Peptides against a protein of PDB entry 5EIB. Designs and how they scored, part 70

Target 1, 366 residues: chain A of PDB entry 5EIB
Amino acid sequence: VDLEPGTMDSVRSGPFGQIFRPDNFVFGQSGAGNNWAKGHYTEGAELVDSVLDVVRKESESCDCLQGFQLTHSLGGGTGSGMGTLLISKIREEYPDRIMNTFSVMPSPKVSDTVVEPYNATLSVHQLVENTDETYCIDNEALYDICFRTLKLTTPTYGDLNHLVSATMSGVTTCLRFPGQLNADLRKLAVNMVPFPRLHFFMPGFAPLTSRGSQQYRALTVPELTQQMFDSKNMMAACDPRHGRYLTVAAIFRGRMSMKEVDEQMLNVQNKNSSYFVEWIPNNVKTAVCDIPPRGLKMSATFIGNSTAIQELFKRISEQFTAMFRRKAFLHWYTGEGMDEMEFTEAESNMNDLVSEYQQYQDATAD
Target 2, 366 residues: chain A of PDB entry 5EIB as posed
Amino acid sequence: VDLEPGTMDSVRSGPFGQIFRPDNFVFGQSGAGNNWAKGHYTEGAELVDSVLDVVRKESESCDCLQGFQLTHSLGGGTGSGMGTLLISKIREEYPDRIMNTFSVMPSPKVSDTVVEPYNATLSVHQLVENTDETYSIDNEALYDICFRTLKLTTPTYGDLNHLVSATMSGVTTCLRFPGQLNADLRKLAVNMVPFPRLHFFMPGFAPLTSRGSQQYRALTVPELTQQMFDSKNMMAACDPRHGRYLTVAAIFRGRMSMKEVDEQMLNVQNKNSSYFVEWIPNNVKTAVCDIPPRGLKMSATFIGNSTAIQELFKRISEQFTAMFRRKAFLHWYTGEGMDEMEFTEAESNMNDLVSEYQQYQDATAD

## One batch from the design tools (peptide; aimed at target 1 H125 Q126 G337)

Design b2_p24_1 (made by RFdiffusion4)
Pose (drawn by RFdiffusion4):
Structure b2_p24_1 (pose): chain A 366 residues (1-366), chain P 24 residues (1-24)
Amino acid sequence: as target 2 above (366 residues)
Amino acid sequence: SEADRKKARAARLRAELAALRARQ
């Protein structure tokens, strides 16, 4: 789905472009120009019922639908504006299904548009209310990993998307292969989301590799465990050691000692017990899958629900406030008939989300 | 006018979203 028609061509000319159902390509003529109001209201509303028809069709041909997963950026107009409209319409029509999103956060290091904080805040507001699980993929973190760790002086979207694709493969492994833990979206959600609004996850994986060089050695289980908890291996630009984990899901892929995995997971939990909330006993679940990802014999994927994610929302909020106080470009949004109070409503909701993460960060079992 | 159509569409969608939030 895109308001921009040129997106259809690039996907089709891609390696697996012909495998998609031709009828499932739903596109507009213009597209939003980084205007969330265009995406949602104006233009996305024009296009949205066509998308829902296709969604309804895919759903009625499902033996037992678990739910939906949406990939989109929060910084633009279509993936952000229209994407959150689609989520709200799907929530109305399929209220008992899990909504899961892979949402990419904007960063000034990657994209040169100062309205992106507007678009992201209006979107975060929708996701807080309407999604059950959201993987926070931070372009800030992706750029820093490529620039500082992978030593790519000029990271491309291809360089960033290599990190995203490895992460998405890792976090959906329990859904795609037989297993006991977090095997479906609802079970994963019940294990990861103690409070409905706090459903923004920090993903990480190990080893971090630059695409096309080179290999190995394969990591030991200790090396995998330590790297997957490392702040440098997170896809969100937050230091996990600045907050506390409410819940964690760890996924080890490849052939390895299940006993050694158990020992190392127990090791990281009790050496660093102060970083795991004490009022949620046994809050770290571990899954092993025998099939490694491509190019690797061993890998680990980390899914964290950490109070440290408030750093991500504080950064967006600061940029949003800096722009919104000067009312810059606000007429671009209200020109599409959007209420200015929606900006204030979204800002307040995001700041409320930050306060809630801090409340549980300081909470004690006493 | 196009501006009136935009305002009407935006108002409708806000009403629908408010109804959805009331049901939650």

Design b2_p24_1_s1 (made by RFdiffusion4, then SolubleMPNN; from b2_p24_1, 12 letters changed)
Fold by OpenDDE base, seed 5:
Structure b2_p24_1_s1 (fold): chain B 366 residues (1-366), chain A 24 residues (1-24)
Amino acid sequence: as target 1 above (366 residues)
Amino acid sequence: SEEEKKKKLAKELREKLKELRAKQ
């Protein structure tokens, strides 16, 4: 789905364009112009019913519909505005189904789009209320991984999207292969989300290795485990050491000893015990899938529900506040039918979310 | 005006979405 036809043509002409049904390409003509209000109230509102018709058709073709997965950018008008409109409309029609998102967070290091803080804040306000699970994929973290870890001098959107795809492949492993932990979206939510509003995940992937070092790197369970818990491997620009894990899932892929995985996972928890809440019993879940990812002997994917994710929301909130106090670009949103009060409501709800994460970070077992 | 039409449609959508959230 896109509000711009050129994006759909790029997907169709791509290496995998043929795997998508032609009838499932829904697109507008005018685009959202990086405006959340265009995506949510005007251009996106005109297109959303056509998207819902496709969603219904695909849902009816499912033997067992678990829920929905949306991949979107929170910086752009289509992904942010229309994406959150679509979430609301799907939640209306399918209130008992899981809503899962891969939400790409904007960064000034990657995009010069000045209104990204507005689009992100307005989107997070919708995601807090209308999603069950949200993977926070931060363009800042992706850029920093590409530059510092992968040794890419000038990271491209292609390089960032490669990390996104690896992460998405990792976190969906349990859904794609039978007999795994978190084999359905509902079990994942039950295991990962102890509090309904605190459903924003910090994903991570191992191994991350520069092209020049790949041939010299051994892949071992201890090295994967160590790297997976390293702050430098997080796909969200927050340090887990500044917060506490509420819940963790680790998904190992490849032929390895389950015993060795369990030993290393116990060791890393014990070593990092100060970074876990003590009042959530058995809050670390581990899965092993014998099928490695393409081109790797083994991998590990991390899903963390950490109170450190508040650093990401604080960054967006600070950028939002700096623009909103100046009333910068507000007329672009209000001209599309948005109320100025919606900005204040969204800012308040994001600040409440930050406060909730801080409360659970500071909580001790009574 | 076109702007007044957009404001009306957006208001109707916001009201509907608020009613849905209040039922969950």
Scores: peptide ipSAE 0.289, ipTM 0.867, DockQ to the pose 0.845
OpenDDE base, seeds 1, 2, 3, 4: peptide ipSAE 0.053, 0.118, 0.288, 0.007; ipTM 0.690, 0.747, 0.863, 0.389

Design b2_p24_1_s2 (made by RFdiffusion4, then SolubleMPNN; from b2_p24_1, 8 letters changed)
Fold by OpenDDE base, seed 4:
Structure b2_p24_1_s2 (fold): chain B 366 residues (1-366), chain A 24 residues (1-24)
Amino acid sequence: as target 1 above (366 residues)
Amino acid sequence: SAAEAKRARAAALRAEEAALRAKL
């Protein structure tokens, strides 16, 4: 789905365009112009019924519908505005199904679009209320990985999207292969989300590889385990050492010893015990899949529910506040029918979320 | 006006979304 036809034409003409049904391509003509309100109230609202018709058709073809997975950006107008509209409409029609998102957080390092903090804040407000689980894929972190770790002088969207694809492949491993931990979306939510509003995940991946660097670096299980807990391997620009893990899932892929994995996972937990809450028992889950990702002998994917995620929301909030205090560009949103009060409500709800994370970070076992 | 129509549409959608949150 897109409000711009050109993006969809690129997907259709791409190497995997044929895996999608032609009738499942729903697109507009005018785009959202990087405006959440166009995506949510006008251009997106005109297109949403056509998208819902496709969603219904595909849902009816499912033998057992678990839920929905949305991949979207929060910096643009389509992914943010129309994406959150679509979440709301799907939730209304399928209230008993899991809503999962891969939400790409904006960064000034990646895009010069000045209104991205507005689009992100308005989107986070919707995601807090209407999703069950959200993977935070932060363009800040992706850029830093490409620039600092992969030594790419000018990271491209292709470079960032390679990291996104590796992460998405990693976190969905348990859904795609039988006999794994978190084999369905509901079980993932039960294991990862102890409090309904605190459903934002920090993903991480090891080893970090660039497109074209077939570095067949055979990592060991100890090296993978250490790297997956390293802040430099996180796809959200947060330092886990500045918070506490509520829950963790680790997914290892490739031929390795389960015993060695369990030993290394125990060692990393013990070494980092101060960065876990003590009042949630058995809050680390591990899975091993014998099938490695394409081009690697082994990998490890991390899913963390950490109070350190508040650093990401604080960054967006600071950027939002700097613009909103000046009433910068508000006329672009209000011109689409949006109320200025919605900005204040969204900011308030995101700040409440930050406060909730901080409360649980400071909580001790009595 | 076109502007009033947009505001009315947005208000209706916000009311729908609020009703959904109250139901779930």
Scores: peptide ipSAE 0.611, ipTM 0.953, DockQ to the pose 0.819
OpenDDE base, seeds 1, 2, 3, 5: peptide ipSAE 0.610, 0.610, 0.579, 0.592; ipTM 0.953, 0.953, 0.947, 0.950

Design b2_p24_1_s3 (made by RFdiffusion4, then SolubleMPNN; from b2_p24_1, 12 letters changed)
Fold by OpenDDE base, seed 4:
Structure b2_p24_1_s3 (fold): chain B 366 residues (1-366), chain A 24 residues (1-24)
Amino acid sequence: as target 1 above (366 residues)
Amino acid sequence: SMEEEKKRRAEEIRKELRELRAKQ
């Protein structure tokens, strides 16, 4: 789905365009122009019913519908505005189904679009209320990984999207292969989300290696485990050492010893025990899939529900506040039918979320 | 006007979304 036709043509003409049904391409003629309000109230609202018709058709064809997976950008107008509208409309029609998102967080390092903090804040306000699980894929972190870890001098969208695809493939492993931990979206929510509003995950992937060092690194369970818990491997620009893990899932892929995985997972928990809450029992879950990713002998994917995710929201909030205090570009949003109070409500709810994370970070076992 | 219609539509959507949140 896009409000711009050219994006759909690119997907259709791409190497995998044939895997999608032609009738499932829903697109507009006028883009959102990086405006959340155009996505949510005008251009996107005109297209949403056509998307819902496709969603219904595909849902009816499912033997067992678990829920929905949305991939969207929070910096643009379509992914942010129309995406969050679509989430709300789907949730209305399918209240008993899991809403899962891969939400790409904007960064000034990646995009010069000045209104991205508005679009992101307005989106987060919707995601807090209307999603069950949100993977925070932060363009800040992706850029930093590409530049620092992968040693790419000029990271491209292709390089960032490669990390996104690896992450998405990793976190969906248990859903795609039978007999695994978190084999359905509901079980994932039960294991990962101890508090309904605190459903924002920091994903991580290992191995992440530069082309120049790839030949010198052994892929071992200890190395994967160590790298997976390294802050530099997080796809959200947060340091887990500045917070506490509420819950963790680790997904190993490839032929490896379950015993070795369990030993290494125990070791990393013990080493990092100060970075876990002590009052949530059995808050680390591990899965092993014997099928490796394409081109790798083994991998590990991390899903963390950490109070450190507040660093991401604080970054967006600071950027939002700096613009909103100046009333910068507000007329672009209000001209699409938004109320200025919606900005204040969104800011407030995001700040409340940050406060909730901080509360649970500071909580001790009695 | 086009602006009034946009406001009306936005108000309708906001109302619907608020009602949805209240049911949760």
Scores: peptide ipSAE 0.446, ipTM 0.916, DockQ to the pose 0.904
OpenDDE base, seeds 1, 2, 3, 5: peptide ipSAE 0.431, 0.422, 0.375, 0.396; ipTM 0.910, 0.909, 0.890, 0.901

Design b2_p24_1_s4 (made by RFdiffusion4, then SolubleMPNN; from b2_p24_1, 10 letters changed)
Fold by OpenDDE base, seed 4:
Structure b2_p24_1_s4 (fold): chain B 366 residues (1-366), chain A 24 residues (1-24)
Amino acid sequence: as target 1 above (366 residues)
Amino acid sequence: SEAERRRERAREIREELARLRAKQ
C-alpha cells in the first residue's frame, strides 16, 4: 500500500514482484507529502476502504488468522498517518486478532524532512493504544550500525533496508517454522508484554560484521550471544545498560547445541543481571531453529522489552517539542482538518509512556 | 468550505477512533 504509485511500480518490477497478487497493490495518486494528517484524514482516508477490502479478502482465505503485520515508516505521511488509520480500522473489524508492527523511527541522520518528529509522535500516540506488539526499527541505530560496525562510509537506504530485512527475518523465525517458542503472535505477546502499553521492542541481530572482517570472525554461539546483547547491535538507538529488561526473547538459527545456547544465555543473564528486573520470573526465552538464514551458518536475533527504549521516545519528544513550541508547519496539518490539540495529546501520551517505563525501571522487588 | 469539510471528516474519524479505544 502506498499513496504514491511509483513505489508500487518499483516493488512490482523488482526481483520479488511476482510473489504478490496484482489485486493486492493498492495505491493513491497524490501522496501524503510527509504529512501525517494527509495520511490519516484526507488522502489516506480516501484509500483506506480499498485496503480494507483487500485485507478482508486475504483474511477470509486464511485457515487460521493470527493477526496482522504492518511494516511502515513513522517519518513519512503514508506509513505514519495512513498506517495508523489502517491499524485502527483493522482492529475495529478484527478485535480478537494480534496487531503487530515493524515501525521505522525517523532520524535526522538519515532524512532532512523537518516534520518527521510530528509524524512520529502522532504515530506513537496511535501505536500505544492500537498495537499489541511493535518492533522499533530506528533509522538512527541503523545508520550507526552501517557506519560504525559495518564500516560503510556512506550508508544508503539499501544498506539500512538490509538490516531491516535481517531483523524482520529473525524475529519472524518462530512464526514461520513450526514447533518453536513463540510459534504464534499471541504467545509472543504473552511472553514479551507484561504490561499492555509497554509493547515496544528493541530488536537486535547477530552477526553484524564489516566486509573486511568477515573472513576473520568465527561464528560461534558465545560470540553470537555476546554480540546480540551488545548495545551496538540494537536496531533501536538505546543503551540497554541505561535501563532494565522487562522481557527478552533470543532466537538462534542454524545447527547448534541447545545445551550450549542455554549455557551461554544463562551466562549473559548472570553477567548482566543488574540490567534485568528481578520481579518478573522467567523473563528470558530462548528458541533454536535448525534452519540458518541465507548466506550464514548461524545467527541470533534479539527481542528486548527494555525500559531503555524511553531514550528513543525522549529523542523524538525533544525534537517534537522544539518544533511545536515554535508552531512550525502546524498549518500544514490543520489545513487537512487536524486539531492542534491532537499534537498536545500525542506529546502527553508519549511522555506518559516514558514515565511508565521509568516507573518500572525504578521498581524493586519487595 | 473545503476546509470545513476536512475538519468535519477529521472529527468524524477521531470520534470513531475514540469509540474504539473506549471498548478496549
Scores: peptide ipSAE 0.506, ipTM 0.929, DockQ to the pose 0.834
OpenDDE base, seeds 1, 2, 3, 5: peptide ipSAE 0.494, 0.479, 0.445, 0.462; ipTM 0.927, 0.925, 0.915, 0.920

Design b2_p24_2 (made by RFdiffusion4)
Pose (drawn by RFdiffusion4):
Structure b2_p24_2 (pose): chain A 366 residues (1-366), chain P 24 residues (1-24)
Amino acid sequence: as target 2 above (366 residues)
Amino acid sequence: AEEAARAAREARAARLRAEREALH
């Protein structure tokens, strides 16, 4: 789905472009120009019922639908504006299904548009109310990993998407292969989301590799465990050691000692017990899958529900406030008939989300 | 024509806000 028609061509000319159902391409003529109001209201509303028809059709041909997963950026107009409209319409029509999103957060290091904080805040507001799980993929973190760790002086979207694709493959492994833990979206959600609004996850994986060089050695289980908890291996630009984990899901892929995995997972939990909330006993679940990802014999994927994610929302909120106080470009949004109070409503909801993460960060069992 | 297009955008936004309030 895109408002921009040129997106259809690039996907089709891609390696697996012909495998998609031709009828499932739903596109507009213009597209939003980084205007969330255009995406949602104006233009997305024009296009949205066509998308829902296709969604309804895919759903009726499902033996037992688990739910939906949406990939989109929060910084633009279509993936952000229309994407959250689609989520709200799907929530109305399929209220008992899990909504899961892979949402990419904007960063000034990657994109040169100062309205992106507007678009992201209006979107975060929708996701807080309407999604069950959201993987926070931070372009800030992706750029820093490429620039500082992978030593790519000029990271491209291809460099960033290599990290995203490795992460998405890792976090959906329990859904795609037989296993006991978090095997479906609802079971994953019940294990990861103690409070409905706090459903933004920090993904990480190990090893971090630059595409096309080179290999190995394969990591030891200890090396995998330590790297997947490392702040430098997170896809969100937050230091996990600045907050506390409410819940964690760890996924080890490849051939390895299950016993050694158990020992290392127990080791990181009790050496660093102060970083795991004490009022949620046994809050770290571990899954092993025998099939490694491509190019690797061993890998680990980390999914964290950490109070430290408030750093991501504080950064967006600060940029949003800096722009919104000067009312810059606000007429671009209200020109599409959007209420200015929606900006204030979204800002307040995001700041409320930050306070809630801090409340549980300081909470004690006493 | 410009005024009709503006009215259409305002009506569409208002409808969608009402739908959002009904949902929540």

Design b2_p24_2_s1 (made by RFdiffusion4, then SolubleMPNN; from b2_p24_2, 14 letters changed)
Fold by OpenDDE base, seed 1:
Structure b2_p24_2_s1 (fold): chain B 366 residues (1-366), chain A 24 residues (1-24)
Amino acid sequence: as target 1 above (366 residues)
Amino acid sequence: DAAARAEAKRARAAALREEERKLR
């Protein structure tokens, strides 16, 4: 789905364009112009019914519908505005189904779009209320991984999207292969979301290796385990050492010893025990899938629900506040029918979320 | 009419906000 035809054409003409049903391509003509309000109230609102028709059709074809997965950017107008509109409409029609998102957080390092903080804040406000699970894929973190870890001098969208795809493949492993931990979206929510509003995850993937060092790197369970818990490997630009894990899931892929995995997972938890809440028992879950990802002998994917994620929201909030105090570009949004109070409400809700994370970070066992 | 278009946008947005509020 897109409000621009060109993006859909690129997907259709791409290497895997044929895997998508032609009737499932829904697109507009005018785009959102990086404006959340265009995505949510005007251009997106005109297209949303056509998308819902496709959603209904595909849902009816499912023997057992678990829920929905949306991949979208929060910096743009379509992914942010129309994406959150679509979430709202799907939630209304399917209130008992899981809403899962892969939400790409904007970064000034990646995009020069000045209104991204508005779009992101308005989107987060919707995601807090209408999603059950949100993977925070932060372009800030992706850029830093590409630059620092992968030694890419000038990271491209292709480089960033490669990390996104690896991460998405990793976190969905248990959904795609039988007999695993978190075999369905609801089970994932039960294991990962102890508090309904605190459903924002920091993902990570291992191995991450530069092209120059790839040939010299052995892939071992200890190395994967160490790397996936390293702050530099987080796909969200927050340091887990500045917060506490509420819950963690680790998904290992490839032929490896379950015993070795369990030992290494125990070791890393013990080493990092200060960064876990002590009042949530059994808050680390591990899965092993025998099928490795393509091109790797083994991998590990990390899913963390950490109070450190507040650093990501604080970054967005600071950027939002800097613009909103100046009333910069507000007329672009209000001109689409949006109320200025929606900005204040969204800011407040995101700040409340930050406060909630901080509350649980500071909580102690009785 | 630009004013009529602006009013229509505001009305649509207001209706959608009310719908979304009911979901919360």
Scores: peptide ipSAE 0.513, ipTM 0.936, DockQ to the pose 0.864
OpenDDE base, seeds 2, 3, 4, 5: peptide ipSAE 0.483, 0.488, 0.501, 0.499; ipTM 0.930, 0.931, 0.934, 0.934

Design b2_p24_2_s2 (made by RFdiffusion4, then SolubleMPNN; from b2_p24_2, 13 letters changed)
Fold by OpenDDE base, seed 5:
Structure b2_p24_2_s2 (fold): chain B 366 residues (1-366), chain A 24 residues (1-24)
Amino acid sequence: as target 1 above (366 residues)
Amino acid sequence: MEEALRKEKEERAKELREEERKLK
């Protein structure tokens, strides 16, 4: 789905364009112009019914519909505005189904779009209320991984999207292959989301290795485990050492010893015990899939529900507040039928979310 | 439903193991 036809043509002409049904390509003509309000109230509102018709058709063809997965950017107008409109409409029609998102967070290091803080804040407000689980993929973290870890001097969207794809492949492993952990979207939510509003995840993928070091790196369970819990390996620009893990899932892929995985996972928990909440017993789950990802012998994927995710929301909130106090570009949104009150409500709800994470970070076992 | 999903996952797993074997 896109409000621009050119994006759809790029997908169709791509190496995997043929895996999608031609009738499932829904697109507009005018785009959202990086405006959430155009995506949510005008251009996106004109297209949403056509998308819902496709969603209904595909849902009816499912033998066992678990839920929905949306991949979108929160910085743009289409992914943010129309994406959140779709989430709300799908939630209304399918209230008993899981709503899962891969939400790409904007960064001024990656994009020059000035209004991204508005689009992101307005989107987060919708995600708090209408999603069951959200993977926070932060373009700032992706850029820093590409530059610092992968040693790319000029990271491209292609380089960032490669990390996104590896992460998405990792977190969906238990959905795609036989396993005991998180075998469906509902089990994932039960294991990862102890409080309904606190459903924002920090993903991570290992191994991440620069081209120059790739030939010298051994892929071992200890190295994967160590890298997976490293703050520099998080796909969200948050330091887990500044918060506490509410829940963790670790998904190992490849031919490895389950015993060695369990030993290394126990060791990393014990070493980092101060970074876990003590009042959620058995809050770390581990899975091993014997099927490696393409091109790797072994990998590990991390899913963390951490109170440190508040650093991401604080960054967006600070940028939002700096613009909103000046009423910068507000006329672009109000001209599409938005009320200024919607900005203040979105800001308030995101600040409440930050406060909730902080409350649980400071909570002790009674 | 859970059994059907399990079977589909097992079939997909077999296909990928066979592909991995062909690449060795």
Scores: peptide ipSAE 0.266, ipTM 0.809, DockQ to the pose 0.010
OpenDDE base, seeds 1, 2, 3, 4: peptide ipSAE 0.071, 0.227, 0.021, 0.017; ipTM 0.702, 0.803, 0.463, 0.405; seed 3 fails the geometry check

Design b2_p24_2_s3 (made by RFdiffusion4, then SolubleMPNN; from b2_p24_2, 17 letters changed)
Fold by OpenDDE base, seed 4:
Structure b2_p24_2_s3 (fold): chain B 366 residues (1-366), chain A 24 residues (1-24)
Amino acid sequence: as target 1 above (366 residues)
Amino acid sequence: MEEEEEKKKKELAKKLREEEKKLK
């Protein structure tokens, strides 16, 4: 789905364009112009019914509909505005189904779009209420990984999208292959989301290696485990050491010993025990899939529900507040029928979310 | 015609906001 035709043509002409049904390409003509209000209330609202018709058709064809998975950007008007409209409408029609998102957070390091903090804040306000599981994929973190870890001097959108794809492939492993842990979206939510509003995940992937070091790096369970818990491997720009893990899932892929995985996972938990809440028992889950990712012998994917995710929301909030205090660019949103109060409500709800994370960070076992 | 389309878009926007407020 897009409000611009050119992106859809690029997907259709791409190496995987043939895997999608032609009728499942729904697109507009005018775009959202990086405006959440155009995506949510005007241009997106004109297109949403056509998308819902496709969603219904595909849902009816499913033998067992677990839920929905949306991939969207929170910086752009289509992904942010129309994406959150679509989530709201799907939630209304399918209230008993899991809503899962891969939400790409904007960064000034990646995009010069000044209004991205507005689009992100307005989107987070919707995601808090209407999603069950949200993977926070932060363009700040992706850029930093590309530059610092992968040693790419000039990271491209292709390089960032490669990390996104690896992460998405990793976190969906248990959904796509036989296994007991997180075998469905609902089980993932039960294991990962102790409190309904605290459903924002910090994903991570291992191995991450520069082209120059690939030849010298052994792929071992200890190294994967260590790298997976390294803050530099997090796809969200927050330091887990500044917060506490509520829940963790680790998904290992490839032929390895389950015993070795369990031993290394126990060791890393013990080493990092100060960074876990003590009042949630058995809050670390581990899965092993014997099928490796393409081009690797083994990998590990991390899913963290950490109170450190508040650093991401604080960054967005600070940027939002700096513009909103000046009423900068608001006329572009109010012109599309938004009220200034919707900005204040979104800011408030995001600040409440930050406060909730902080409360659980500071909570001790009695 | 553009003004009428913009007016319809704004009316639709208002309805969507009212629907979203009922879901919260």
Scores: peptide ipSAE 0.318, ipTM 0.876, DockQ to the pose 0.690
OpenDDE base, seeds 1, 2, 3, 5: peptide ipSAE 0.316, 0.000, 0.000, 0.304; ipTM 0.868, 0.213, 0.309, 0.866; seed 3 fails the geometry check

